Peptides against a protein of PDB entry 2QAS. Designs and how they scored, part 95

Target 1, 120 residues: chain A of PDB entry 2QAS
Amino acid sequence: PPEDLMQYEAMAQDALRGVVKAALKKAAAPGGLPEPHHLYITFKTKAAGVSGPQDLLSKYPDEMTIVLQHQYWDLAPGETFFSVTLKFGGQPKRLSVPYAALTRFYDPSVQFALQFSAPE

## One batch from the design tools (peptide; made by RFdiffusion4, then SolubleMPNN)

Design b2_p24_6_s4 (from b2_p24_6, 10 letters changed)
Fold by OpenDDE base, seed 5:
Structure b2_p24_6_s4 (fold): chain B 120 residues (1-120), chain A 24 residues (1-24)
Amino acid sequence: as target 1 above (120 residues)
Amino acid sequence: SREALIAEMEAEGEKALAEQLAVD
């Protein structure tokens, strides 16, 4: 096949990552996501820019899936990364995840799924 | 396949949700 100098695949991937960003912005808006929509987000825990409590991330050396349904706080979807507070063991933990670190996105309510290639 | 992906995500999400809902 001929060489793609436009890098269409990369552009397509970025566009799809935009779906996640848009979905998170909807979730962060007043009232949150319209029921019954909720999000399952999987990301590489060792990817550049990922941050959170060491004790928590240590339990997930490769990938971690978080659920944004009922119990999530201070969701802040930025342009390059999002941060959110979730509870683990009854304790609130703050996570910061670059969109580039995402590997999977899923909304069970409508079975909408996306996969991404993420750096380690 | 899409079917396999969905199955995996359903399982991963359910597990993750349980972790986030656990109090102790």
Scores: peptide ipSAE 0.669, ipTM 0.938, DockQ to the pose 0.740
Fold by OpenDDE base, seed 1:
Structure b2_p24_6_s4 (fold): chain B 120 residues (1-120), chain A 24 residues (1-24)
Amino acid sequence: as target 1 above (120 residues)
Amino acid sequence: SREALIAEMEAEGEKALAEQLAVD
């Protein structure tokens, strides 16, 4: 096949990651997401830039899915990564996830799904 | 397939949600 010097696939992936960023920004806005929208986000736990409690991340050697619906706090969607506080075992944990680490995004309310290629 | 992906995400999300809501 012809050689792609434009890296279109990478561009497309970045554009799709932009959807996640935009969705998170909507979620972080006053009032949060319009009901019944909520988000399932899957990411590579060992990807560069991923940060969180070792005890938590160690339980997910490859990927981890987090849910933004009932209990999440201080959602901060930055330009290259987002951070959020979630509870695990009743304890608040802060996670920081680069958009580049994402592998899946899903909104069950409307069955909107996205898949991404992330570093192994 | 898209159906398979959705099924997987539904299952993974439900599990994750349960973990986040669990006290222990």
Scores: peptide ipSAE 0.667, ipTM 0.938, DockQ to the pose 0.753
Fold by OpenDDE base, seed 3:
Structure b2_p24_6_s4 (fold): chain B 120 residues (1-120), chain A 24 residues (1-24)
Amino acid sequence: as target 1 above (120 residues)
Amino acid sequence: SREALIAEMEAEGEKALAEQLAVD
């Protein structure tokens, strides 16, 4: 096949990652997501830029799925990564996840699903 | 397939939700 010097596939992937960013920005806005919308987000825990409590990340050596429904706090969707506070074992934990680390995105309320190519 | 992906995400999400809601 012809050589793609435009990197269209990468552009398309970035555009789709933009959907996640936009969704998170809506979630972070006053009032949060309109019910019953909520988000399942899966990411590679060892991807560059992923940060959080060592003990927590150690429990998920490959991928981790987080749920943004009712129990999430201080959601901060930046341009290249988002951060959010979730509870694990009843304790608040702060996670920072680059959009590039995402592997899956899903909204069960409308069965909207996306998959992404993420670094191993 | 899309169907399989949805099934997997449903399962993963439900598990994750339970973990986030667990007290210990």
Scores: peptide ipSAE 0.673, ipTM 0.939, DockQ to the pose 0.742
Fold by OpenDDE base, seed 4:
Parts: structure tokens; sequence; C-alpha cells
Structure b2_p24_6_s4 (fold): chain B 120 residues (1-120), chain A 24 residues (1-24)
């Protein structure tokens, strides 16, 4: 097949990462996501830029899935990463995740799913 | 497949949600 010198696949994936960013920005806006929308986000825990409590991240050596539904606080969707506070064991934990670290995005309410390639 | 992906995400999400809702 012809050689793609434009790197269209990379462009497309980058555009799709924009969907996640946009969705998170909607979630962070006053009133949150319109019901019944909520988000399942999976990311590589060892990817560059990922940060959070070491004890928490150590429990997920490869990937971790977080759920943004009802119980989440201070969601801050930046341009390159987002941060959010979730509870684990009843304790609030702050996570910071670059969009580049994402591997899956899913909204169960409408069964919208996306997959991404992330560095190992 | 899309169906397989959805099934996996549903399972992973439910597990994650349970962990986030647990108080102990």
Amino acid sequence: as target 1 above (120 residues)
Amino acid sequence: SREALIAEMEAEGEKALAEQLAVD
C-alpha cells in the first residue's frame, strides 16, 4: 500500500483525544454532565505525566479505570491533562492524567466508546 | 470488536465505581 507521509492515523487519534477533553470540560462546567451521561476513563498509570498517591497507583501497575459519576470533585480539564479528586477507601485522592495517557473512554449511557494508543 | 470493547468497559467501569464508592 502507498506510504502515508501525512500521518493521518495520528491526526485522527489526536482529534479523538479532543473529544475526551471536550467531554471533561462539559463535565466540569456548572451543573455537570447532562443526565444520565457519565464517564469511564482508562489510562496507563506509568505514562509520563500521570501523578497521584503512590500507594494508589501502585495497585494498578498497568492501567487504571476511573469513573466520573456523582462522586468526583474539583475536575479540572486542562489543555494537556486533567485532574480530579476521587475517593478510595473513603479518602479523597487527587489524580492528574495527561490525555496522552488515555487508552479507553466510554459513556455507558449511550454506549459511546473510544480506544487510544498510549506509550507502554 | 465493538461489542467486546463495550463489554470490557462495562465490567471495568462497574468494578472501578465500586472501588470508588467503598468507604473502607
Scores: peptide ipSAE 0.672, ipTM 0.939, DockQ to the pose 0.744

Design b2_p24_7_s1 (from b2_p24_7, 9 letters changed)
Fold by OpenDDE base, seed 1:
Structure b2_p24_7_s1 (fold): chain B 120 residues (1-120), chain A 24 residues (1-24)
Amino acid sequence: as target 1 above (120 residues)
Amino acid sequence: AANSIVPKEEFDELFAKANLVKPP
């Protein structure tokens, strides 16, 4: 097949990452996500820009899946990354995850799913 | 959800049932 110099696949992937960002912005808006929508997000923990508790990230050296439904606070979806507070070991912990680090997104309420390739 | 962090195997099973959207 002819060579794609436009990198359309990568552009399409980035556009789909935008869906995650948009969904998180909806979640962060007043009132949160409309019931019963909730979000599962998987990301590579060693990807550049990922930040969080060392003990938590060490426990998940490859990837981690978080669920945003009830036990999350201060969701802040930025333009390049989002941050969120989760309870781990009974203590609030702040995670910061670039959208580029995402590998999976899922809303089981409507079975909407996305997969992404993320840098290590 | 009981926990904010979901084990891989648990999510794999859940995700397998998903309607995956792929780019063209």
Scores: peptide ipSAE 0.424, ipTM 0.875, DockQ to the pose 0.576
Fold by OpenDDE base, seed 5:
Structure b2_p24_7_s1 (fold): chain B 120 residues (1-120), chain A 24 residues (1-24)
Amino acid sequence: as target 1 above (120 residues)
Amino acid sequence: AANSIVPKEEFDELFAKANLVKPP
């Protein structure tokens, strides 16, 4: 097949990562996500830039799926990564995840799903 | 959801019902 010097597939995938970023920005806005929308996010825990409680991340050496519905705080969606506070064992923990580390995004309310390849 | 972390197998089952959007 012809050589794609533009790398359109990669650009398209990056654009779809932008959907996740945009969705998180909506979630971070006052009032949060409109009911019944909520987000499932899967990411590679050992990907570069992933940061969180070591004791927690060690329990998930490959991937972790978090749900952002009712129990999340201080969601901060940046341009390259997002951070959020979640409760684990009743304790608030800060998690920071680059968008590049994401492998799945899902909003079951409308069955909208995205899938990505992530490093390591 | 009750917990912030969802088990892989549970989410796999849920995700299987999804309308996966792919680049054209």
Scores: peptide ipSAE 0.426, ipTM 0.875, DockQ to the pose 0.569
Fold by OpenDDE base, seed 2:
Structure b2_p24_7_s1 (fold): chain B 120 residues (1-120), chain A 24 residues (1-24)
Amino acid sequence: as target 1 above (120 residues)
Amino acid sequence: AANSIVPKEEFDELFAKANLVKPP
């Protein structure tokens, strides 16, 4: 087949990353996500720009999956990364994740899923 | 979910039920 010099696959992937950003912006709005929507997000912990508790990240050298449902605070979805406060071991911790570090996105309420390739 | 972090095995099972949207 002809060679794709436009790299449409990559462009489509980037567009789909925008879905995650948009979903997080909705989650960050007053009142949060409309029930029963909630988000599972998997990311590569060693990807550039990932920031969080070192003791926690050390336990997950490859990937980590977080769930944004009932226990999250100060969700801040920026243009290139999002940050959120989650409780780990009962203590609030700040996590910052670039969208480029994401590998999975899932909303079980409607079984909507996305997968991405993310280099470390 | 009780915990903010979801074990890989647990999420893998959950994700397997998903309708994955793939780009063209």
Scores: peptide ipSAE 0.419, ipTM 0.873, DockQ to the pose 0.584
Fold by OpenDDE base, seed 3:
Structure b2_p24_7_s1 (fold): chain B 120 residues (1-120), chain A 24 residues (1-24)
Amino acid sequence: as target 1 above (120 residues)
Amino acid sequence: AANSIVPKEEFDELFAKANLVKPP
C-alpha cells in the first residue's frame, strides 16, 4: 500500500482527544451536563503533568478512574489539561490531569466510549 | 456512582459494554 505522508491516523486520534476537552467544557458550563449524561475518565497517574494529593496518587500507582456526576466542584478545562475538585475522606482535593494522560473516556448514558494510548 | 474514584474491575466491566469509537 502507498505510504501515508500526511499521518491521517495520528491527526484523527488527536481529534478524538479534542472530544474529551469539548465534553469537559460543556460539563464546566453553567448548569453542568444535561441529565442523564455523566463522565468516566481514566488516566495514568504517573504521566507528566498529573498533580494531586500525594497519598491518593500513591494509592493508585498506575491508573485512576474518576466519575464526574454528582460529587465534583470547580471543573476547569484548559487547553492542555483540566483540573477538578473531588472529595476524598470528606476533604476537598484538587486534581490536575493533562489530556495527554487520558486512557479512557466514557459516557454511560449513551454508551459513548473513547480509548487512548498514554505514555508515562 | 457514590464514590469519585471507581475501582478498575468495576469500570472494566462497564466499559466492555460501551460503543468504542475508533479513528478511520
Scores: peptide ipSAE 0.415, ipTM 0.873, DockQ to the pose 0.577

Design b2_p24_7_s2 (from b2_p24_7, 7 letters changed)
Fold by OpenDDE base, seed 2:
Structure b2_p24_7_s2 (fold): chain B 120 residues (1-120), chain A 24 residues (1-24)
Amino acid sequence: as target 1 above (120 residues)
Amino acid sequence: PANSLVPQEEFDALFAKANLVKPP
């Protein structure tokens, strides 16, 4: 088959990661996400740039899934990573995740799903 | 959900019902 010198697949993957960033920016806006939208996010816990509670990340050495619906605070979607405060065991903890560490994104309200490959 | 942490098995079942958007 012909060689893809444009690397369209890689460009498309990068664009789709941009969807996650854009969605999180909407979630961070005043009023949050429009109901009934909410976000499930899976990421590689050992990926470069991931930061959070040591005990939590240690418990999930591969990947973990968080949900942004009603119990999140100070969502800060940056250009390369996002940070958010979530409750784990009743304790508020700060989590920082690069977009490159994401493996799944899902909004059940419209069944919109994305899947990514993320290196450790 | 009551917890921000979602068990992977639970999410897998939920995700299986999704319409996955794939790049070419």
Scores: peptide ipSAE 0.343, ipTM 0.860, DockQ to the pose 0.583
Fold by OpenDDE base, seed 3:
Structure b2_p24_7_s2 (fold): chain B 120 residues (1-120), chain A 24 residues (1-24)
Amino acid sequence: as target 1 above (120 residues)
Amino acid sequence: PANSLVPQEEFDALFAKANLVKPP
């Protein structure tokens, strides 16, 4: 097949990461996500830019999946990363995750799923 | 769930039934 000098596949992948950012911005808006939508997000805990409770991140050195449905606060979706307060073991903790660190995104209400390759 | 952390095994099973969107 002919050589793709435009790198369309890579551009499409980046566009799909944009869907996650857009979804989180909707979730952060007043009123939150429209019922019954909720989000499952998996990310590489050791990816550059990831920050959060040291004990938790150390316990899960590869990937971690969080759910944004009923227990999340101060969701702040930036242009390159998002931060959110979640409860782990009953204690509120701040987590910051770059979109580039994401490996999976899922909204079970409509079975919408995305999968990405993330750097270590 | 009571905790924001979702067990990977549980999520894998859930994700397996998803409609995965892939670029061309």
Scores: peptide ipSAE 0.334, ipTM 0.857, DockQ to the pose 0.606
Fold by OpenDDE base, seed 5:
Structure b2_p24_7_s2 (fold): chain B 120 residues (1-120), chain A 24 residues (1-24)
Amino acid sequence: as target 1 above (120 residues)
Amino acid sequence: PANSLVPQEEFDALFAKANLVKPP
């Protein structure tokens, strides 16, 4: 087969990661996500740039899934990563996740799903 | 409740119902 010098597959994947970034920016806007939209996000916990509670990340050495619905604060979606405060065991913890670390994105309200490959 | 972590097995079942969008 001919060689793809444009790397279209990679560009398409990056474009889809842009959907996640855009969705998080909507969630971070005043008023948050329009109901009933809410987001499930799965990411590789050992991926470069991932930071959070050490004890929590240690319990999930591969990947973990977080839900952004009613229990999230100070969502800050940057250009390459997002950070958010979530409650784990009732305690607020700060989590920072590069978009490149994501493996799944899901909005059950409309059954919209994305899946990505993420390196460690 | 005040737990934002979703068990992977639970999410796998939920995600299975999704309409997965793939690039062409």
Scores: peptide ipSAE 0.345, ipTM 0.859, DockQ to the pose 0.657
Fold by OpenDDE base, seed 4:
Structure b2_p24_7_s2 (fold): chain B 120 residues (1-120), chain A 24 residues (1-24)
Amino acid sequence: as target 1 above (120 residues)
Amino acid sequence: PANSLVPQEEFDALFAKANLVKPP
């Protein structure tokens, strides 16, 4: 097939990443997500801009999945990245993830899923 | 202890049931 110089796939991916951002903004709003909605988010741990517990990120050098349901605090969805406090091993830790680092998004309550190609 | 980390195997099983939205 002819070469796609418009890079439509990439543009579509970016648009879909916007869905994740919007969903997180809903989650961060007062009252949180409407039950039973909750979010599973997978991201590349070594992607540019990812920040979090050194021990945790070292343990998962490729990617890891977090769940935002019952145990999350101070969710702050910015324009290019989101940050959130989660418990790992019982300890609260801050995690910052650029939307560009995401590889999967899933809301099992309605089986809504997105998959992204994220560079390392 | 509370853990927000989801094992890959566990998530794969969940994701398998998903209605994946793909760009055209």
Scores: peptide ipSAE 0.342, ipTM 0.860, DockQ to the pose 0.699

Design b2_p24_7_s3 (from b2_p24_7, 8 letters changed)
Fold by OpenDDE base, seed 4:
Structure b2_p24_7_s3 (fold): chain B 120 residues (1-120), chain A 24 residues (1-24)
Amino acid sequence: as target 1 above (120 residues)
Amino acid sequence: PLNSLVPQEEFDAIFATANLVRPP
């Protein structure tokens, strides 16, 4: 097939990353997500801009999945990344994840899913 | 789920129910 010099697939994926950002902004709004919506987010732990507990990231050198349902605080969806406080091993930890690092997004309540290619 | 960290095998099972949205 002819070479796609426009990189439409990448542009489309970047646009769909905007859905994740918008969903997280809804989650961060007062009152949180409307029941029963909740979010599973998978991301590449070694992607540029990812920051969090060293012990946790070391245990998941490729990617990890977090769930935003019952145990999350101070969700801050920025323009290029989001930050959230989650409990790992009973301890609150701050995690920052660029949207570009995401590989999966899923809301089981309505079975809405997205997959992304993310660079390491 | 209670835990914020989801094991990959567990998520794979959950994600299997997904209606995946793909760009054209």
Scores: peptide ipSAE 0.299, ipTM 0.850, DockQ to the pose 0.581
Fold by OpenDDE base, seed 3:
Structure b2_p24_7_s3 (fold): chain B 120 residues (1-120), chain A 24 residues (1-24)
Amino acid sequence: as target 1 above (120 residues)
Amino acid sequence: PLNSLVPQEEFDAIFATANLVRPP
């Protein structure tokens, strides 16, 4: 087939990452997500730009999945990364994750799922 | 309790029933 100099596949994948950002912005709005929507997010813990509790990230050196439903606070979805406060061991911890670090996104309420390749 | 964290094995089972959207 002809050579794709436009790199449409990459553009389409980036557009899908935009869906995650948009969904998180909806979640961050007053009132949060409309029930029963809730989000499962998987990311590479060692990806560039990921930051959070050292002990937690060390315990999960590859990937970890968080759920945003009833136990999250101060969700701040930026243009390149999002940050959120979650409770681990009963203590609030701040987690910051670039969208580029995401590998899975899922909303079970409508079975909507996305999967991405993430850099280390 | 680390209730905000979902074990990968558990999530794999949940994700298995997902309708995965893929780019063209």
Scores: peptide ipSAE 0.294, ipTM 0.842, DockQ to the pose 0.659
Fold by OpenDDE base, seed 5:
Structure b2_p24_7_s3 (fold): chain B 120 residues (1-120), chain A 24 residues (1-24)
Amino acid sequence: as target 1 above (120 residues)
Amino acid sequence: PLNSLVPQEEFDAIFATANLVRPP
């Protein structure tokens, strides 16, 4: 096949990561996501830039999935990563995840899904 | 769901219902 010097596939994938960022920005707005929308997000726990509770991340050395629906606070979607406070074992913990670390995004309310490859 | 952490096997079952969007 001809050589793609533009790397269109990679650009398209990066553009789709922008959907996740945009969705999180909506979730961070006053009032949160419009019901019944809620978000499942899977990411590589050892990817560069991922930070959070050491005990939790150690327990899940490959991937973990979080859900943003009923219990999340201080969602801060930046340009390259987002951070959010979630409860684990009843304790609030801060999690920071670069968009590049994401492998799955899903809103079951409308069955909208995205899948990405992520470096470890 | 109430719990913020979702087991991978459980999510796999949920994700199976997805309409995956792919670039052309």
Scores: peptide ipSAE 0.298, ipTM 0.848, DockQ to the pose 0.551
Fold by OpenDDE base, seed 2:
Structure b2_p24_7_s3 (fold): chain B 120 residues (1-120), chain A 24 residues (1-24)
Amino acid sequence: as target 1 above (120 residues)
Amino acid sequence: PLNSLVPQEEFDAIFATANLVRPP
């Protein structure tokens, strides 16, 4: 088969990462996501740029999944990463995740899912 | 869910219902 010198798959993957960014920007708007939409996000905890509670990230050396539904605050979707305050063990903690660290995105309300390859 | 952290095994079960979108 012909060799793809354009790397279309990689470009398409980058575009799909943009969907996650756009969805998070909607979630960060006043009033949050329109119900019943909510987001599951899986990311590699050791990926460059990931920061958060050290004890939590150390406990999950590969991947972890967070859900943005009712218990999240100060969601800040930047251009290259997003940050959000979540409760772990009842304590609010800040988590910052580059979009490049994401491996799964899912909105179960409409069963919309994306998967990504994310190197550590 | 009650917690923001979702065990991966639990999420795997949820994700099994997903309609995965893939690039061509």
Scores: peptide ipSAE 0.302, ipTM 0.850, DockQ to the pose 0.585

Design b2_p24_7_s4 (from b2_p24_7, 7 letters changed)
Fold by OpenDDE base, seed 4:
Structure b2_p24_7_s4 (fold): chain B 120 residues (1-120), chain A 24 residues (1-24)
Amino acid sequence: as target 1 above (120 residues)
Amino acid sequence: PANSLVPKEEFDELFAKANLVRPP
């Protein structure tokens, strides 16, 4: 079996990461996501570009999953990363996550799921 | 208290029901 020098699998996954970005842009639009859609996002906490509360990131050195449903604010989906304010332990905290750091994306309302390989 | 963090075990169980979309 010949080696894939084109890295098609990686290209395909990067394309699928675009779905996450698009979904987040919909969520950030006025009115937010149409009910009952909501998003679960898992990411590598040590991936380059990830920033947030150090106590939280330190507590979860590998991955953590956040949910964007009822309580999220100032969602800002950029070109390479998104930032959002979420509550952890009742406290609002800003989280910034590059799309490249994502490992899972899930919308339970329609059971749509994506899984990615992300470097640490 | 409000918590946007989802425990791994809880999410694993939820994700198990997912219709995972994979590239060809």
Scores: peptide ipSAE 0.390, ipTM 0.876, DockQ to the pose 0.698
Fold by OpenDDE base, seed 1:
Structure b2_p24_7_s4 (fold): chain B 120 residues (1-120), chain A 24 residues (1-24)
Amino acid sequence: as target 1 above (120 residues)
Amino acid sequence: PANSLVPKEEFDELFAKANLVRPP
């Protein structure tokens, strides 16, 4: 088949990552997500730009999944990454995750799912 | 769920039932 010099697949992936960003912006807006919407997000813990509790990231050297439903605070969806405060072991911890690090996105309320290829 | 961290096995099962959206 002809060589794709436009990298359309990557473009499409980036566009879909935009859906995640938009969803997080809705979640961060006043009032939060409309019930019963909530978000599961999986990301590569060793991807560039990922930051958080060392012990947590060390425990999950490949990837981890977080859920944004009831126990999240100060969600800050930027243009290239989002930050959020979550409780792990009862303690609030700040996570920063680039959208490029995402591998899965899921909203069970409507069974909307996305899957991405993320850098190692 | 109470914990923000979701075990892989648990999420794998949940995700398997999802309607995955893929680019055309």
Scores: peptide ipSAE 0.387, ipTM 0.873, DockQ to the pose 0.587
Fold by OpenDDE base, seed 3:
Structure b2_p24_7_s4 (fold): chain B 120 residues (1-120), chain A 24 residues (1-24)
Amino acid sequence: as target 1 above (120 residues)
Amino acid sequence: PANSLVPKEEFDELFAKANLVRPP
């Protein structure tokens, strides 16, 4: 097969990460996500740039999945990472996750799913 | 769920039913 010097597959994968960023920006807008849309996000806890409660991240040294539906506050989707306040054990905790650390994205309402290879 | 964290096993099962979008 012909050699792809443009690396289109890699470009397409990066573009799909943009979908996550766009979805989070919609979620952060006034009014939040339109019902019944909600988001499941899986990320590598040891990836560069990941920040959060040490005890929580230590408890899940590989990956963890969070759900953004009814229990999230101050969602701030930046250009390279997003931050959000979530409750763990009833306590509010601030979490910051680079988009590059994501491995899965899912919206059950329409069964839309994405997978990514994230370096640790 | 009760809190923001979703157990791996639970999510794996849920994700398996998804329509995964893949780039060409």
Scores: peptide ipSAE 0.384, ipTM 0.873, DockQ to the pose 0.590
Fold by OpenDDE base, seed 2:
Structure b2_p24_7_s4 (fold): chain B 120 residues (1-120), chain A 24 residues (1-24)
Amino acid sequence: as target 1 above (120 residues)
Amino acid sequence: PANSLVPKEEFDELFAKANLVRPP
């Protein structure tokens, strides 16, 4: 088959990462996500730019999945990464995750799913 | 869920039911 010098697949993947960013921006808006929408997000914990509780990230050296539904605060979706406060073990912790670190995105309410390749 | 952290096995099972959107 002919060689794709445009790398359309990669461009499409990048565009799909934009869906995650847009969804998080909706979640961060007043009132949050429209019910019953909620988000599961998986990311590589050792990816560049990931920051959070050292003990938590150390416990999950590969990847971890978080859920944004009923308990999340101060969601701040930036242009290259998002940050959010979540409870782990009953304690509020701040996480910062670059969109490039994401490997999975899922909204069970409509079974919408995305999967990405993320750098280590 | 009571915890924001979702175990991999639990999410894998949930994700398996998803309609994955892929670029052509």
Scores: peptide ipSAE 0.378, ipTM 0.872, DockQ to the pose 0.609

